# Ledger of designs, part 51: peptides against a protein of PDB entry 5TDY

Target 1, 88 residues: chain A of PDB entry 5TDY
Amino acid sequence: EKKIDGRRKAAVLLVALGPEKAAQVMKHLDEETVEQLVVEIANIGRVTPEEKKQVLEEFLSLAKAKEMISEGGIEYAKKVLEKAFGPE

## One batch from the design tools (peptide; made by RFdiffusion4, then SolubleMPNN)

Design b2_p22_2_s3 (from b2_p22_2, 6 letters changed)
Fold by OpenDDE base, seed 3:
Structure b2_p22_2_s3 (fold): chain B 88 residues (1-88), chain A 22 residues (1-22)
Amino acid sequence: as target 1 above (88 residues)
Amino acid sequence: LDFSPELIAEIIKEWLKKEEEE
């Protein structure tokens, strides 16, 4: 896997969520962070399927650790990814 | 599954924090 910058990961995730959900997320961030992320999103360019998958899988892993959404490991995480973020 | 905006925001904060520490 190629290493993805944290700023890039955040931008990829927010774009994947769509503008309505992304706006809800940004309400929980400070003003400076919001401006930073808006710039990253504006300059995101092309998002490859590989990096999108990588970002979402890492997100699911971290989300599992925080909310215990699932305990099925990487294979289950892939299933959750397909169900939760498949539609664009 | 539906993830809370707060949870997503916390994970983003962690990504940005780690990037800053690198």
Scores: peptide ipSAE 0.669, ipTM 0.902, DockQ to the pose 0.597
Fold by OpenDDE base, seed 2:
Structure b2_p22_2_s3 (fold): chain B 88 residues (1-88), chain A 22 residues (1-22)
Amino acid sequence: as target 1 above (88 residues)
Amino acid sequence: LDFSPELIAEIIKEWLKKEEEE
């Protein structure tokens, strides 16, 4: 596994999200950050499957952790069950 | 799973902050 710098991780993630979702995300970032990320995306070049997988896995882990902090483990588990088996 | 744009942005900020510290 290769180390990926933060700028690269952000660019890979934003591309993976698609333009609409990426735009929504960048509304929460300062103008200077948006500009640098746009440059990174424009020059992202080839994204290997391994790189994409690594970025998404790290993101997923961090995102779930933050959600757990906000909602708690039980709340997240409820959401998973509702999606998997339908609301009751 | 559906993550809010705000949550995603927070993670991106953290990634960029780590880069600045390196």
Scores: peptide ipSAE 0.676, ipTM 0.904, DockQ to the pose 0.644
Fold by OpenDDE base, seed 1:
Structure b2_p22_2_s3 (fold): chain B 88 residues (1-88), chain A 22 residues (1-22)
Amino acid sequence: as target 1 above (88 residues)
Amino acid sequence: LDFSPELIAEIIKEWLKKEEEE
């Protein structure tokens, strides 16, 4: 597993969410952060399936923990990922 | 599951804070 920079993870996630959802998310960020992320997105280049998977799995795991969805871990996140985004 | 923009933003903030910490 390759380590991904936090700013890269954020950019990958935002691109994966699509422009509409990403815009909604950015409304909760300060101007400087938004500018930073816009630059990151503009220069994101190619996102590999592995990178996207890794980012989404981490996101789902963190989101699960914050919302106390269940007591699962990465395995649960994988299930959610599969259901939410389908096989890719 | 659908996640609130607020929740997503909080996670992004955490990722960016870690970058700042590094």
Scores: peptide ipSAE 0.673, ipTM 0.903, DockQ to the pose 0.608
Fold by OpenDDE base, seed 5:
Structure b2_p22_2_s3 (fold): chain B 88 residues (1-88), chain A 22 residues (1-22)
Amino acid sequence: as target 1 above (88 residues)
Amino acid sequence: LDFSPELIAEIIKEWLKKEEEE
């Protein structure tokens, strides 16, 4: 995998989240940081599927670690099936 | 999975901090 700088990762993540969620996130950042990220987003250019996958995987790993959440593939699969067809 | 805006912001801060240290 190619190394992605922190500013790029942040921009990719925020774009992936969508405007509404990204706005909620930015409310927790200082004004200077917000301005920096807006510039990064404006100049993000094209995001490859590989970049997006890499950023989201790293985010997921860090997020789960911070919240002390552990969920395996089977549990996720169960949730998908439950949402699609119900608990029965 | 659903993550809070605060958690996401904290991770972004970490990414930016690491970049600053480089």
Scores: peptide ipSAE 0.676, ipTM 0.903, DockQ to the pose 0.561

Design b2_p22_2_s4 (from b2_p22_2, 7 letters changed)
Fold by OpenDDE base, seed 1:
Structure b2_p22_2_s4 (fold): chain B 88 residues (1-88), chain A 22 residues (1-22)
Amino acid sequence: as target 1 above (88 residues)
Amino acid sequence: LDYSAEEIAEIIKEWLEKEKKE
C-alpha cells in the first residue's frame, strides 16, 4: 500500500464525490484551504483505481469510527464502496 | 448511506491537519 498525502486524499475524495457534492463540502472549509484544494484538484492528474479505492476505504473506515454509520467494518466498507462506485 | 457535507469536511480537515504536522 502506497502512502498518500493528506491533501492528495482530500482531492481524490472530492473528485470522487463529483462537483456538486464537492462544492458543498468545501463550503465548510476556510478560504485558504479551498484554494489549496482547488489547485490540488486541478493538478490531480491520473487517479488509479487502487488509489481511489484506498482513499474511499479510509474514508469509510473513519466514518465508521466517527459513528457516521451505525454498522460496518472493513468488509462492509468494501461492499459499500462497490455498490456506490462500482468496479473499476 | 449518505453523508452530510459537514461530516465529509470534518474528515478532510483531519487529513489536512495530519499533513500540516508532517
Scores: peptide ipSAE 0.646, ipTM 0.900, DockQ to the pose 0.572
Fold by OpenDDE base, seed 5:
Structure b2_p22_2_s4 (fold): chain B 88 residues (1-88), chain A 22 residues (1-22)
Amino acid sequence: as target 1 above (88 residues)
Amino acid sequence: LDYSAEEIAEIIKEWLEKEKKE
């Protein structure tokens, strides 16, 4: 895999999240950082599927390491079923 | 998967911090 700069990883992630979620995320960053990221997003150019996959996989790995997600697949499966067919 | 905005921001901060150290 090709090494991706930290600033680029952040920009790729924020673009992948969409404007609404990205805006929510940026509210937790200082003003200078926000300005830097806006510039990176503006100049992101083309994001390859490989880049996007790499960034998201690293994000998931870090999220798991921080115990931000539940262990196992059963909880996710339950959420999928609930979203698809409702709680009943 | 559902992540809070704060949780996502923490990971972004880590990426940017690593960049500063390089």
Scores: peptide ipSAE 0.652, ipTM 0.901, DockQ to the pose 0.564
Fold by OpenDDE base, seed 4:
Order: C-alpha cells, then sequence, then structure tokens
Structure b2_p22_2_s4 (fold): chain B 88 residues (1-88), chain A 22 residues (1-22)
C-alpha cells in the first residue's frame, strides 16, 4: 500500500467526516493548523477508495488504542455493549 | 462509530506531529 503523508491523512479523514463534524474537530486545533488543513482539504483532489480505507483503518486503530489507554478496558467494554445491545 | 471531536482532533495532531518530525 502507498504511504500517506500525515497532512493527507488528516484531510482525507476530515472530508470523510463531513463538513459539520469536521468543523467540530477543527475547533480543537490551533489557528495555524486549521488554516493549513483547510488549504489541504481545498486541494485534496481525488480520494481513492484505497486511500479512504487505509486512513479510516489507521484512525480506528489509533482511536481504539487511545480509548484503551485513556478509559481502560472496563469503560471500553461498556461502550461496546451499549452500542451492540443498547437502545438505538 | 461516534468518536468525540476532541479525540479525533488528538489523532490528527499526532499525524501532524509525526509529519513535522519527519
Amino acid sequence: as target 1 above (88 residues)
Amino acid sequence: LDYSAEEIAEIIKEWLEKEKKE
């Protein structure tokens, strides 16, 4: 698989999230970073399914790892159960 | 999956930080 730059990964992820969620995310970034990412998004061009899959898989891996580190196994398990068997 | 905007931002920061170090 092709190696994707961090800037590109961020842009692909933000586009995949949609404008509303992407905007929420950007509120947690410093002004300079936001400006850089906006430019990157504006020039993102074509995002291949392979790129998108690769970025999302890495995101999910990192997110899971972060949750396990920050919340621990019990809280993670709780969230899994809630999402799997809890009311929608 | 419903990840918080803050958590997503943290991952993005990590990606960008790695990019800066490279």
Scores: peptide ipSAE 0.649, ipTM 0.900, DockQ to the pose 0.673
Fold by OpenDDE base, seed 3:
Structure b2_p22_2_s4 (fold): chain B 88 residues (1-88), chain A 22 residues (1-22)
Amino acid sequence: as target 1 above (88 residues)
Amino acid sequence: LDYSAEEIAEIIKEWLEKEKKE
């Protein structure tokens, strides 16, 4: 897998969430961070299915780690993503 | 899955912090 910059990961995730949910998320970020992310989103260009999948898988893995123990890692994240959205 | 906006924001913050440290 290609390494994705943190700023790029955040932008990809926010775009994937849609404008309504992304707006809710940004309400929990400081003003400077919001400005930075808006710029990243504006310049996001093309998002490949591969990097979108990679970002969502990492997100799911980290989300699980916060709620309990990241026992499944990336493999668990893949299974969750597949069950939630099907192949993408 | 359905995660709260706050939970999502926390992960984004971590991504951005890691970026700063790299």
Scores: peptide ipSAE 0.643, ipTM 0.899, DockQ to the pose 0.630

Design b2_p22_3_s1 (from b2_p22_3 with E8K S12E D20E W21L)
Fold by OpenDDE base, seed 1:
Structure b2_p22_3_s1 (fold): chain B 88 residues (1-88), chain A 22 residues (1-22)
Amino acid sequence: as target 1 above (88 residues)
Amino acid sequence: SLLEEVKKYSPEEIAEVIKELL
């Protein structure tokens, strides 16, 4: 796994969301941050499936840690174990 | 899919996480 800087992660995430939802997200960011991210998105270049997967998984991990969306602890635990050890 | 799971979060919630990344 390669380390990805935060700006790149955010850009990959926003691109993955699509322009419509990305725009909605950016409305909740300060102007300076938006400008920086727009430039980052413009220069994002190629995003590999591996990089996209890594970014999305990290997002979900952070989101779950913040308990933004209710999901049973057991359900999340199942997902973690499934990813770590495979289905069984 | 991962993307579908991510999209379940609101724009505000996603922005909150992004702020943590930066």
Scores: peptide ipSAE 0.741, ipTM 0.962, DockQ to the pose 0.815
Fold by OpenDDE base, seed 4:
Structure b2_p22_3_s1 (fold): chain B 88 residues (1-88), chain A 22 residues (1-22)
Amino acid sequence: as target 1 above (88 residues)
Amino acid sequence: SLLEEVKKYSPEEIAEVIKELL
């Protein structure tokens, strides 16, 4: 997989959500951040299926880690185990 | 789908995660 910077990740995510939901999301971001993301979105260019998948999966990982929505899954379970027993 | 799972989160929740990316 390829490395994606945070700004691009956010842009990919917002584009994937669609204009309506993306707009709703951006209402919760500060003005400067919105301005930056709009530029990234405007210049997002081509987004490969792999990149989109990578971004969405990372989002879900982070979201689940924050426990905003109680969802499981094998990958999440693995991360839980790593966090619980990985450290030394 | 993966995207549908993401869309289950509220705009505010998604924004919260985005802040982690930036």
Scores: peptide ipSAE 0.744, ipTM 0.961, DockQ to the pose 0.888
Fold by OpenDDE base, seed 5:
Structure b2_p22_3_s1 (fold): chain B 88 residues (1-88), chain A 22 residues (1-22)
Amino acid sequence: as target 1 above (88 residues)
Amino acid sequence: SLLEEVKKYSPEEIAEVIKELL
């Protein structure tokens, strides 16, 4: 699994969300951060399915971690492992 | 799908996670 810098990950995530959802998300970020992310998005280039998958999985992992109690956490973890190391 | 699952989160929640990435 390739290491991706945070800025790149955020850009990939925002692009994956689509312009409408991404715009709503960015309303909750400071202007400087938004500016930086816009630049990253503009220079995102090619995003492989593997990279997109990795970013989305990391997002979900972080999102779940922010919850005191996460229903289906183990199930999700199993799905991630199966996707990453399963036969197919 | 993973993307559909991500989209279920509110814009604010997604922003909070993004802040952790940066």
Scores: peptide ipSAE 0.740, ipTM 0.961, DockQ to the pose 0.813
Fold by OpenDDE base, seed 2:
Structure b2_p22_3_s1 (fold): chain B 88 residues (1-88), chain A 22 residues (1-22)
Amino acid sequence: as target 1 above (88 residues)
Amino acid sequence: SLLEEVKKYSPEEIAEVIKELL
């Protein structure tokens, strides 16, 4: 698993969301951050399936840790363990 | 899918997570 720059992660996430939802997300960021992310998106180039998967999984982990949406329980615990201690 | 799960979050919630990435 390769380390990805935070700005890159955000760009990958926003592109994955699609233009409409990405724009809605941007409304909650400061102007300077928006400018930076727009540039990052414009220069995103190739996004590998592995990179996309990694970014989305990290997002979900962070979001759930913040308890924005309750997704706990045994099934979530299993996914956490598989991610943390899987064969890889 | 992962993307479908992500899309369940509101734009505001997604933005808050993004702020942590930056």
Scores: peptide ipSAE 0.740, ipTM 0.962, DockQ to the pose 0.825

Design b2_p22_3_s2 (from b2_p22_3, 6 letters changed)
Fold by OpenDDE base, seed 3:
Structure b2_p22_3_s2 (fold): chain B 88 residues (1-88), chain A 22 residues (1-22)
Amino acid sequence: as target 1 above (88 residues)
Amino acid sequence: SLLEEVKKLSPEEIAEIIKSLL
């Protein structure tokens, strides 16, 4: 998979969420961050289905890691074990 | 879908994740 910088990830996610949900998210960010993300969104260009999928999967993984959601999954469980005890 | 699952997160939670990416 191709590496995506953090700013790009955030922009892709916000566009995917749609304007209503994105606006709600923006209300919880500082003004400078909002301005930066608006620029990224304006210059986002083409977002491939692969890139969108990659970003969404990472967001869900991060949410699980931060215990924001309780739903796990086999792949997530594997990553947890790998980080805790190493690959097997 | 993945998108619908992400949308289930609160705006606050999504914002916190975004902050961690920047």
Scores: peptide ipSAE 0.744, ipTM 0.958, DockQ to the pose 0.845
Fold by OpenDDE base, seed 2:
Structure b2_p22_3_s2 (fold): chain B 88 residues (1-88), chain A 22 residues (1-22)
Amino acid sequence: as target 1 above (88 residues)
Amino acid sequence: SLLEEVKKLSPEEIAEIIKSLL
């Protein structure tokens, strides 16, 4: 998979959320961050289905890791094992 | 869907994750 920088990830996510939800999220970010992300969103260009999927999957993984959601799943389990023991 | 799952998170939670990405 292609590496995506953090700013791009955030922009892709915010666009995917839609303007209402994105606006709610941005209320919890500092002014400088908001300005930076608005620029990223304005210049987001094309977002491939693969990129969108990658960002959303990583986002959910991070949410689980931060204990924001209590959801299992094969992909999460794989990541847990990878972090704990590495590839086998 | 993945998007619907993400949307279930609160704006605060999403913002926290975004902060960690930057």
Scores: peptide ipSAE 0.739, ipTM 0.959, DockQ to the pose 0.833
Fold by OpenDDE base, seed 1:
Parts: structure tokens; C-alpha cells; sequence
Structure b2_p22_3_s2 (fold): chain B 88 residues (1-88), chain A 22 residues (1-22)
């Protein structure tokens, strides 16, 4: 998979969420960050299904790691083990 | 779906993750 910068990840996610949910999210960000993300969203161009999937999966993984959700699963467990004890 | 699962997160939780990416 290709590396995606954080700004792009956030933009892809916000676009995927839709304007209503995205707006709610942005209420929790500072003005400068919002401005930067708005520009990023405006220039997002094409988002491939693969990129969208990659971003969403990463967000879910991060959410699980931060104990925001507790879905668990073998795949997540494998990722945890890889990050903790796998090769660096 | 992945998107629906992400949508289950609160806006604040999503913002928290975004902040960590920037």
C-alpha cells in the first residue's frame, strides 16, 4: 500500500463522512487546522476505493488502539502484535 | 461497513484521531 500523509488522510476521512458529520468533527479543531483541511478537501481530487479503504481501516485501528471502540478481532490482534513485537 | 463503523465514533473522538495525524 502507498503512504498517505496525515493531511490527506484527514481529508479523505472527512469527505467520506459527508458534510454534516465532517462539520461536527471540525467543531473540535482549531481555526488554522480547519482552514488547512478545507483547502485539502477542496483539492482532494480523486480518491480511489483502495485509498478510502486504507484510510478508514487505519482510523478504525487507531480508534481501537485508543480504546474508543472494542470490536477486537483477529486482524486487529495481529496488528497489535506486529507493532509491539514484530520487526521494526 | 468500514464507513458505518467509523461513523459510530463521536465527532470528538474522530477529531482526536485527526489531531494525532497532523
Amino acid sequence: as target 1 above (88 residues)
Amino acid sequence: SLLEEVKKLSPEEIAEIIKSLL
Scores: peptide ipSAE 0.738, ipTM 0.959, DockQ to the pose 0.822
Fold by OpenDDE base, seed 4:
Structure b2_p22_3_s2 (fold): chain B 88 residues (1-88), chain A 22 residues (1-22)
Amino acid sequence: as target 1 above (88 residues)
Amino acid sequence: SLLEEVKKLSPEEIAEIIKSLL
């Protein structure tokens, strides 16, 4: 998969969420960050299905790692095992 | 879907993740 910078990841996510949810998220960010992200959103251009999928999967992975959600998955299970017992 | 799963997160939770990316 291709590397995506953090600002772009956030912009892709916010666009994917839709304006209502994105606005709610932005209320929890500082003004400078919001301005930066708005610029990224305005210049987001084309978001490929692959890029969108990559971003969403990463966000879910991070959410699971932070125990914000309690869902499974093969890759998540593998990460749990690696963290608990070390790499194979 | 992936998007629906992400949407289940609260706005604050999503914001916290975003902060960690920047």
Scores: peptide ipSAE 0.741, ipTM 0.958, DockQ to the pose 0.832

Design b2_p22_3_s3 (from b2_p22_3, 6 letters changed)
Fold by OpenDDE base, seed 5:
Structure b2_p22_3_s3 (fold): chain B 88 residues (1-88), chain A 22 residues (1-22)
Amino acid sequence: as target 1 above (88 residues)
Amino acid sequence: SLLEEVKKLSPEEIAEIIKELL
């Protein structure tokens, strides 16, 4: 798995959300942070499907860790199986 | 989809996660 810096992750997500929802998100960030992210978005370049998937999965994982959403799905199932039966 | 799931989060919740990535 490729390592992606936090600024890049945030930019990828904001672009994926679309301008309306992204704007709502940015209202909760300080001005300096917004400026930094706007620069990242402007220079985002190519976003591969793999990178987008990785970013979205990490965001959902973090949301679950913060109890914003209940745990579940394929990744959760994998963790359950891993703990129950160990690695191959 | 993953994106649809993320979109279910409130803007404030998403912003909170972003702050921790920076």
Scores: peptide ipSAE 0.742, ipTM 0.958, DockQ to the pose 0.806
Fold by OpenDDE base, seed 2:
Structure b2_p22_3_s3 (fold): chain B 88 residues (1-88), chain A 22 residues (1-22)
Amino acid sequence: as target 1 above (88 residues)
Amino acid sequence: SLLEEVKKLSPEEIAEIIKELL
């Protein structure tokens, strides 16, 4: 798994969401952040399926951790265990 | 799909996560 910086993650996610949903999200961000993300989106270049999958999985994991959604699952459980106890 | 699941989040919720990434 490759390291992706936060700005890149956000850009990948926003592009994946499509312009309508992305616009709705950006309404909740400050002006400077919006400008930065627009630049990242404009220069996003190629997004591999692997990168897209990684970003989406992380977003879902973070959403679950923040109790935005109450969904379990084996993948979520694995991440919880790793965060709590580290790798064995 | 993963994307459809993410789309189920509200714009506010997605924005909260993005703010933490930046």
Scores: peptide ipSAE 0.732, ipTM 0.958, DockQ to the pose 0.808
Fold by OpenDDE base, seed 1:
Parts: structure tokens; C-alpha cells; sequence
Structure b2_p22_3_s3 (fold): chain B 88 residues (1-88), chain A 22 residues (1-22)
């Protein structure tokens, strides 16, 4: 799995959300951050399905860790098992 | 889908996570 910097992750997510939802999110960020992310979005280039999946999964994981959403679900359970007993 | 699940989060919640990534 490739390492993705935070700015890239945010840009990938915002593009995936679509302009309307992305705009709503950016209203909660400071002006400098917004400018930085707009530049990242403008220069995002190609986003592979793998990269998109990786970013979305990380966001969901972080959201669950923050108790924003339930921690249940088979996919989450699979991740727990992989981290606990996987080949890593 | 993953995207639909993320979209269930409020804009503020998503922004909160983004702030931690930057």
C-alpha cells in the first residue's frame, strides 16, 4: 500500500464527495487551508480506484475511531482481524 | 458503498478529520 500525503488524501476525498458536499466541508476550514486544497484539487490529476478506495477506507476508519459512526460491520471486523492476525 | 458511508458524515465531521490529516 502506497503512502499518500494528507493534502492529497483530502483532495481525493473532496473530489469524490462532489462539488456541493465538498463546498460544505470547506466552509469549516480556514482560508489558507481552503486555498491549499483548491490548488491540490485543481492539480489532482488521475485518481486510481485503488487510491480512492484507500482514502475512503481511511476516512471511515478515522470516523469510527472518533465515534462519528458505529464501529460495527463486517468490513470493519475484517480489518480488525487482518491487523490482529494478518501476515503483517 | 464506501463513498455513501462517508457522505453520511456531516460536513463538519469530515472537516474535523481533514484538519487532522493536514
Amino acid sequence: as target 1 above (88 residues)
Amino acid sequence: SLLEEVKKLSPEEIAEIIKELL
Scores: peptide ipSAE 0.731, ipTM 0.958, DockQ to the pose 0.802
Fold by OpenDDE base, seed 3:
Structure b2_p22_3_s3 (fold): chain B 88 residues (1-88), chain A 22 residues (1-22)
Amino acid sequence: as target 1 above (88 residues)
Amino acid sequence: SLLEEVKKLSPEEIAEIIKELL
């Protein structure tokens, strides 16, 4: 798994969302941040399917951690326990 | 799809996550 800069992650996500949704998101960011992200988007270059998948998965993981998404399941429960107490 | 799932998040929620990445 290749490490991706946070700025790059945000840019990849915004491009993936499309202009309509991305614009809505940016309304909730300060002007300086918006300008920075616009630059990142302009210079995003090629986004591989692997990179896109990695970014989206991380976003969903973070959303779940913040309880923005209520998703049950045994696998998720296992991940929670592993992070809390380590593997056994 | 993963993308459709992310799109279900509100703009506010997505923005909050982005802020943490920066």
Scores: peptide ipSAE 0.737, ipTM 0.958, DockQ to the pose 0.845

Design b2_p22_3_s4 (from b2_p22_3, 7 letters changed)
Fold by OpenDDE base, seed 5:
Structure b2_p22_3_s4 (fold): chain B 88 residues (1-88), chain A 22 residues (1-22)
Amino acid sequence: as target 1 above (88 residues)
Amino acid sequence: SLLDEVKKLSPEEIAEIIKELL
Protein backbone atom coordinates (compact mmCIF):
# COMPACT_ATOMS: atom_id res chain seq x y z
CA GLU B 1 0.00 0.00 0.00
CA LYS B 2 1.29 3.41 -1.00
CA LYS B 3 1.73 5.99 1.73
CA ILE B 4 -0.28 9.13 1.07
CA ASP B 5 0.39 12.50 2.68
CA GLY B 6 -2.36 13.64 5.03
CA ARG B 7 -2.86 16.89 3.14
CA ARG B 8 -3.35 14.97 -0.07
CA LYS B 9 -5.80 12.59 1.59
CA ALA B 10 -7.91 15.54 2.66
CA ALA B 11 -7.75 17.07 -0.80
CA VAL B 12 -8.76 13.82 -2.49
CA LEU B 13 -11.75 13.50 -0.17
CA LEU B 14 -12.87 17.09 -0.62
CA VAL B 15 -12.78 16.77 -4.39
CA ALA B 16 -14.70 13.51 -4.21
CA LEU B 17 -17.39 15.10 -2.02
CA GLY B 18 -18.20 17.75 -4.59
CA PRO B 19 -18.11 21.54 -4.20
CA GLU B 20 -21.27 21.92 -2.10
CA LYS B 21 -20.40 19.37 0.58
CA ALA B 22 -16.72 20.32 0.50
CA ALA B 23 -17.63 23.95 1.17
CA GLN B 24 -19.74 22.93 4.16
CA VAL B 25 -16.82 20.91 5.54
CA MET B 26 -14.40 23.80 5.10
CA LYS B 27 -16.62 26.08 7.19
CA HIS B 28 -15.51 24.00 10.19
CA LEU B 29 -11.79 24.51 9.49
CA ASP B 30 -9.63 27.50 10.35
CA GLU B 31 -8.64 29.94 7.63
CA GLU B 32 -5.03 28.78 7.40
CA THR B 33 -6.08 25.16 7.00
CA VAL B 34 -8.59 26.11 4.32
CA GLU B 35 -5.92 27.98 2.38
CA GLN B 36 -3.57 25.02 2.56
CA LEU B 37 -6.25 22.60 1.38
CA VAL B 38 -7.31 24.86 -1.47
CA VAL B 39 -3.73 24.83 -2.72
CA GLU B 40 -3.63 21.04 -2.47
CA ILE B 41 -6.91 20.76 -4.36
CA ALA B 42 -5.68 23.13 -7.07
CA ASN B 43 -2.59 20.95 -7.53
CA ILE B 44 -4.23 17.58 -6.99
CA GLY B 45 -3.46 16.35 -10.50
CA ARG B 46 -4.43 12.80 -11.29
CA VAL B 47 -6.20 10.71 -8.66
CA THR B 48 -6.20 6.99 -9.38
CA PRO B 49 -9.17 4.81 -8.46
CA GLU B 50 -6.87 2.92 -6.09
CA GLU B 51 -5.84 6.11 -4.31
CA LYS B 52 -9.42 7.29 -4.02
CA LYS B 53 -10.51 3.94 -2.62
CA GLN B 54 -7.65 3.93 -0.11
CA VAL B 55 -8.50 7.42 1.10
CA LEU B 56 -12.21 6.72 1.46
CA GLU B 57 -11.59 3.48 3.33
CA GLU B 58 -9.25 5.23 5.74
CA PHE B 59 -11.76 8.00 6.36
CA LEU B 60 -14.48 5.47 7.12
CA SER B 61 -12.12 3.58 9.40
CA LEU B 62 -11.34 6.77 11.31
CA ALA B 63 -15.04 7.62 11.52
CA LYS B 64 -15.76 4.18 12.98
CA ALA B 65 -12.92 4.59 15.48
CA LYS B 66 -14.52 7.84 16.60
CA GLU B 67 -17.86 6.03 16.92
CA MET B 68 -19.44 8.28 14.30
CA ILE B 69 -20.77 5.23 12.48
CA SER B 70 -21.36 1.58 13.27
CA GLU B 71 -18.53 -0.78 12.43
CA GLY B 72 -19.02 -2.72 9.24
CA GLY B 73 -18.24 -2.86 5.56
CA ILE B 74 -15.52 -4.53 3.52
CA GLU B 75 -12.62 -3.59 5.78
CA TYR B 76 -14.48 -4.86 8.83
CA ALA B 77 -15.25 -8.11 7.03
CA LYS B 78 -11.55 -8.51 6.23
CA LYS B 79 -10.64 -8.02 9.88
CA VAL B 80 -13.22 -10.59 10.94
CA LEU B 81 -11.87 -13.15 8.48
CA GLU B 82 -8.30 -12.40 9.50
CA LYS B 83 -9.07 -13.07 13.16
CA ALA B 84 -11.18 -16.13 12.41
CA PHE B 85 -8.78 -17.92 10.08
CA GLY B 86 -5.50 -16.03 10.35
CA PRO B 87 -3.31 -14.60 7.62
CA GLU B 88 -2.16 -16.71 4.71
CA SER A 1 -20.40 2.88 -2.37
CA LEU A 2 -17.60 4.08 -0.12
CA LEU A 3 -18.19 7.66 -1.19
CA ASP A 4 -21.90 7.41 -0.41
CA GLU A 5 -21.05 6.17 3.08
CA VAL A 6 -18.66 9.08 3.65
CA LYS A 7 -21.30 11.51 2.41
CA LYS A 8 -23.61 10.26 5.16
CA LEU A 9 -21.29 11.88 7.70
CA SER A 10 -22.05 15.46 8.65
CA PRO A 11 -19.72 18.21 7.44
CA GLU A 12 -18.63 18.71 11.04
CA GLU A 13 -17.75 15.04 11.45
CA ILE A 14 -15.75 15.04 8.23
CA ALA A 15 -13.92 18.20 9.29
CA GLU A 16 -13.04 16.55 12.60
CA ILE A 17 -11.44 13.63 10.77
CA ILE A 18 -9.55 15.96 8.42
CA LYS A 19 -8.09 17.81 11.40
CA GLU A 20 -6.62 14.51 12.60
CA LEU A 21 -4.84 14.02 9.29
CA LEU A 22 -3.17 17.44 9.27
Scores: peptide ipSAE 0.742, ipTM 0.958, DockQ to the pose 0.811
Fold by OpenDDE base, seed 2:
Structure b2_p22_3_s4 (fold): chain B 88 residues (1-88), chain A 22 residues (1-22)
Amino acid sequence: as target 1 above (88 residues)
Amino acid sequence: SLLDEVKKLSPEEIAEIIKELL
């Protein structure tokens, strides 16, 4: 798994969401952050399916951890345990 | 799909996650 910069992750997500949803999200960010993300989006270049998948999975994982999504299951439980106690 | 699931989150919730990444 390739490491992705946090700013890059946000840009990939915003592009994936589409202009309407992305605009709604940006309304909840401060002006400086918006400007920074716009630059990242403008210079996003190619986004591979693998990168997109990785970003979306991480976002969903974070959402679940923040209790924004009430969901469990074996797959999620495995990821939790790996992050907490998995081999280094 | 993964994207559809993310889209189910409110703009506020998505923004909160983004703030954690920056």
Scores: peptide ipSAE 0.731, ipTM 0.958, DockQ to the pose 0.829
Fold by OpenDDE base, seed 1:
Structure b2_p22_3_s4 (fold): chain B 88 residues (1-88), chain A 22 residues (1-22)
Amino acid sequence: as target 1 above (88 residues)
Amino acid sequence: SLLDEVKKLSPEEIAEIIKELL
């Protein structure tokens, strides 16, 4: 799994969300950040299904950690098991 | 889907996560 920088992650997510939702999200960011993200989005190039999946999974993981959503699901369960009993 | 789950988050919640990534 390749590491993705934060700016790229944010851009991938915003593009995946669609222009309407992305715009709503950016209303909560400062002007400088918005400008930076717009540039990243404009130069996002190709986003592979794997990269998109990786980004979305990370966002969901972070959301769960922040108790924004219920802490369930296969991926979360896998992380719990790995931390509790070690990797396979 | 993963995307649908993310979309369930409010714009503010998503922005909060983004801020931590930058």
Scores: peptide ipSAE 0.732, ipTM 0.958, DockQ to the pose 0.813
Fold by OpenDDE base, seed 3:
Structure b2_p22_3_s4 (fold): chain B 88 residues (1-88), chain A 22 residues (1-22)
Amino acid sequence: as target 1 above (88 residues)
Amino acid sequence: SLLDEVKKLSPEEIAEIIKELL
């Protein structure tokens, strides 16, 4: 998979969420961060389906790691075990 | 879909994740 920087990831997500949800998210960010993200969104250009999928999957993984959601899943469980005990 | 699942997160939760990316 292609590496994506954090700023790009955030911009991709915010665009995917739509303007209403994105605006709600930005209310929880400081003004400087908001301005930076707006610039990234303005210059986002083309977002491929592959890039969008990659970003969304990472966000869900991070949400699970922070216990925001308890969806679980075998792949996530494998990652947890790998980090805790290393590869077999 | 993946997007629908992400949308289930609260705006605050999403913002928290974004902060970690920056």
Scores: peptide ipSAE 0.737, ipTM 0.958, DockQ to the pose 0.819

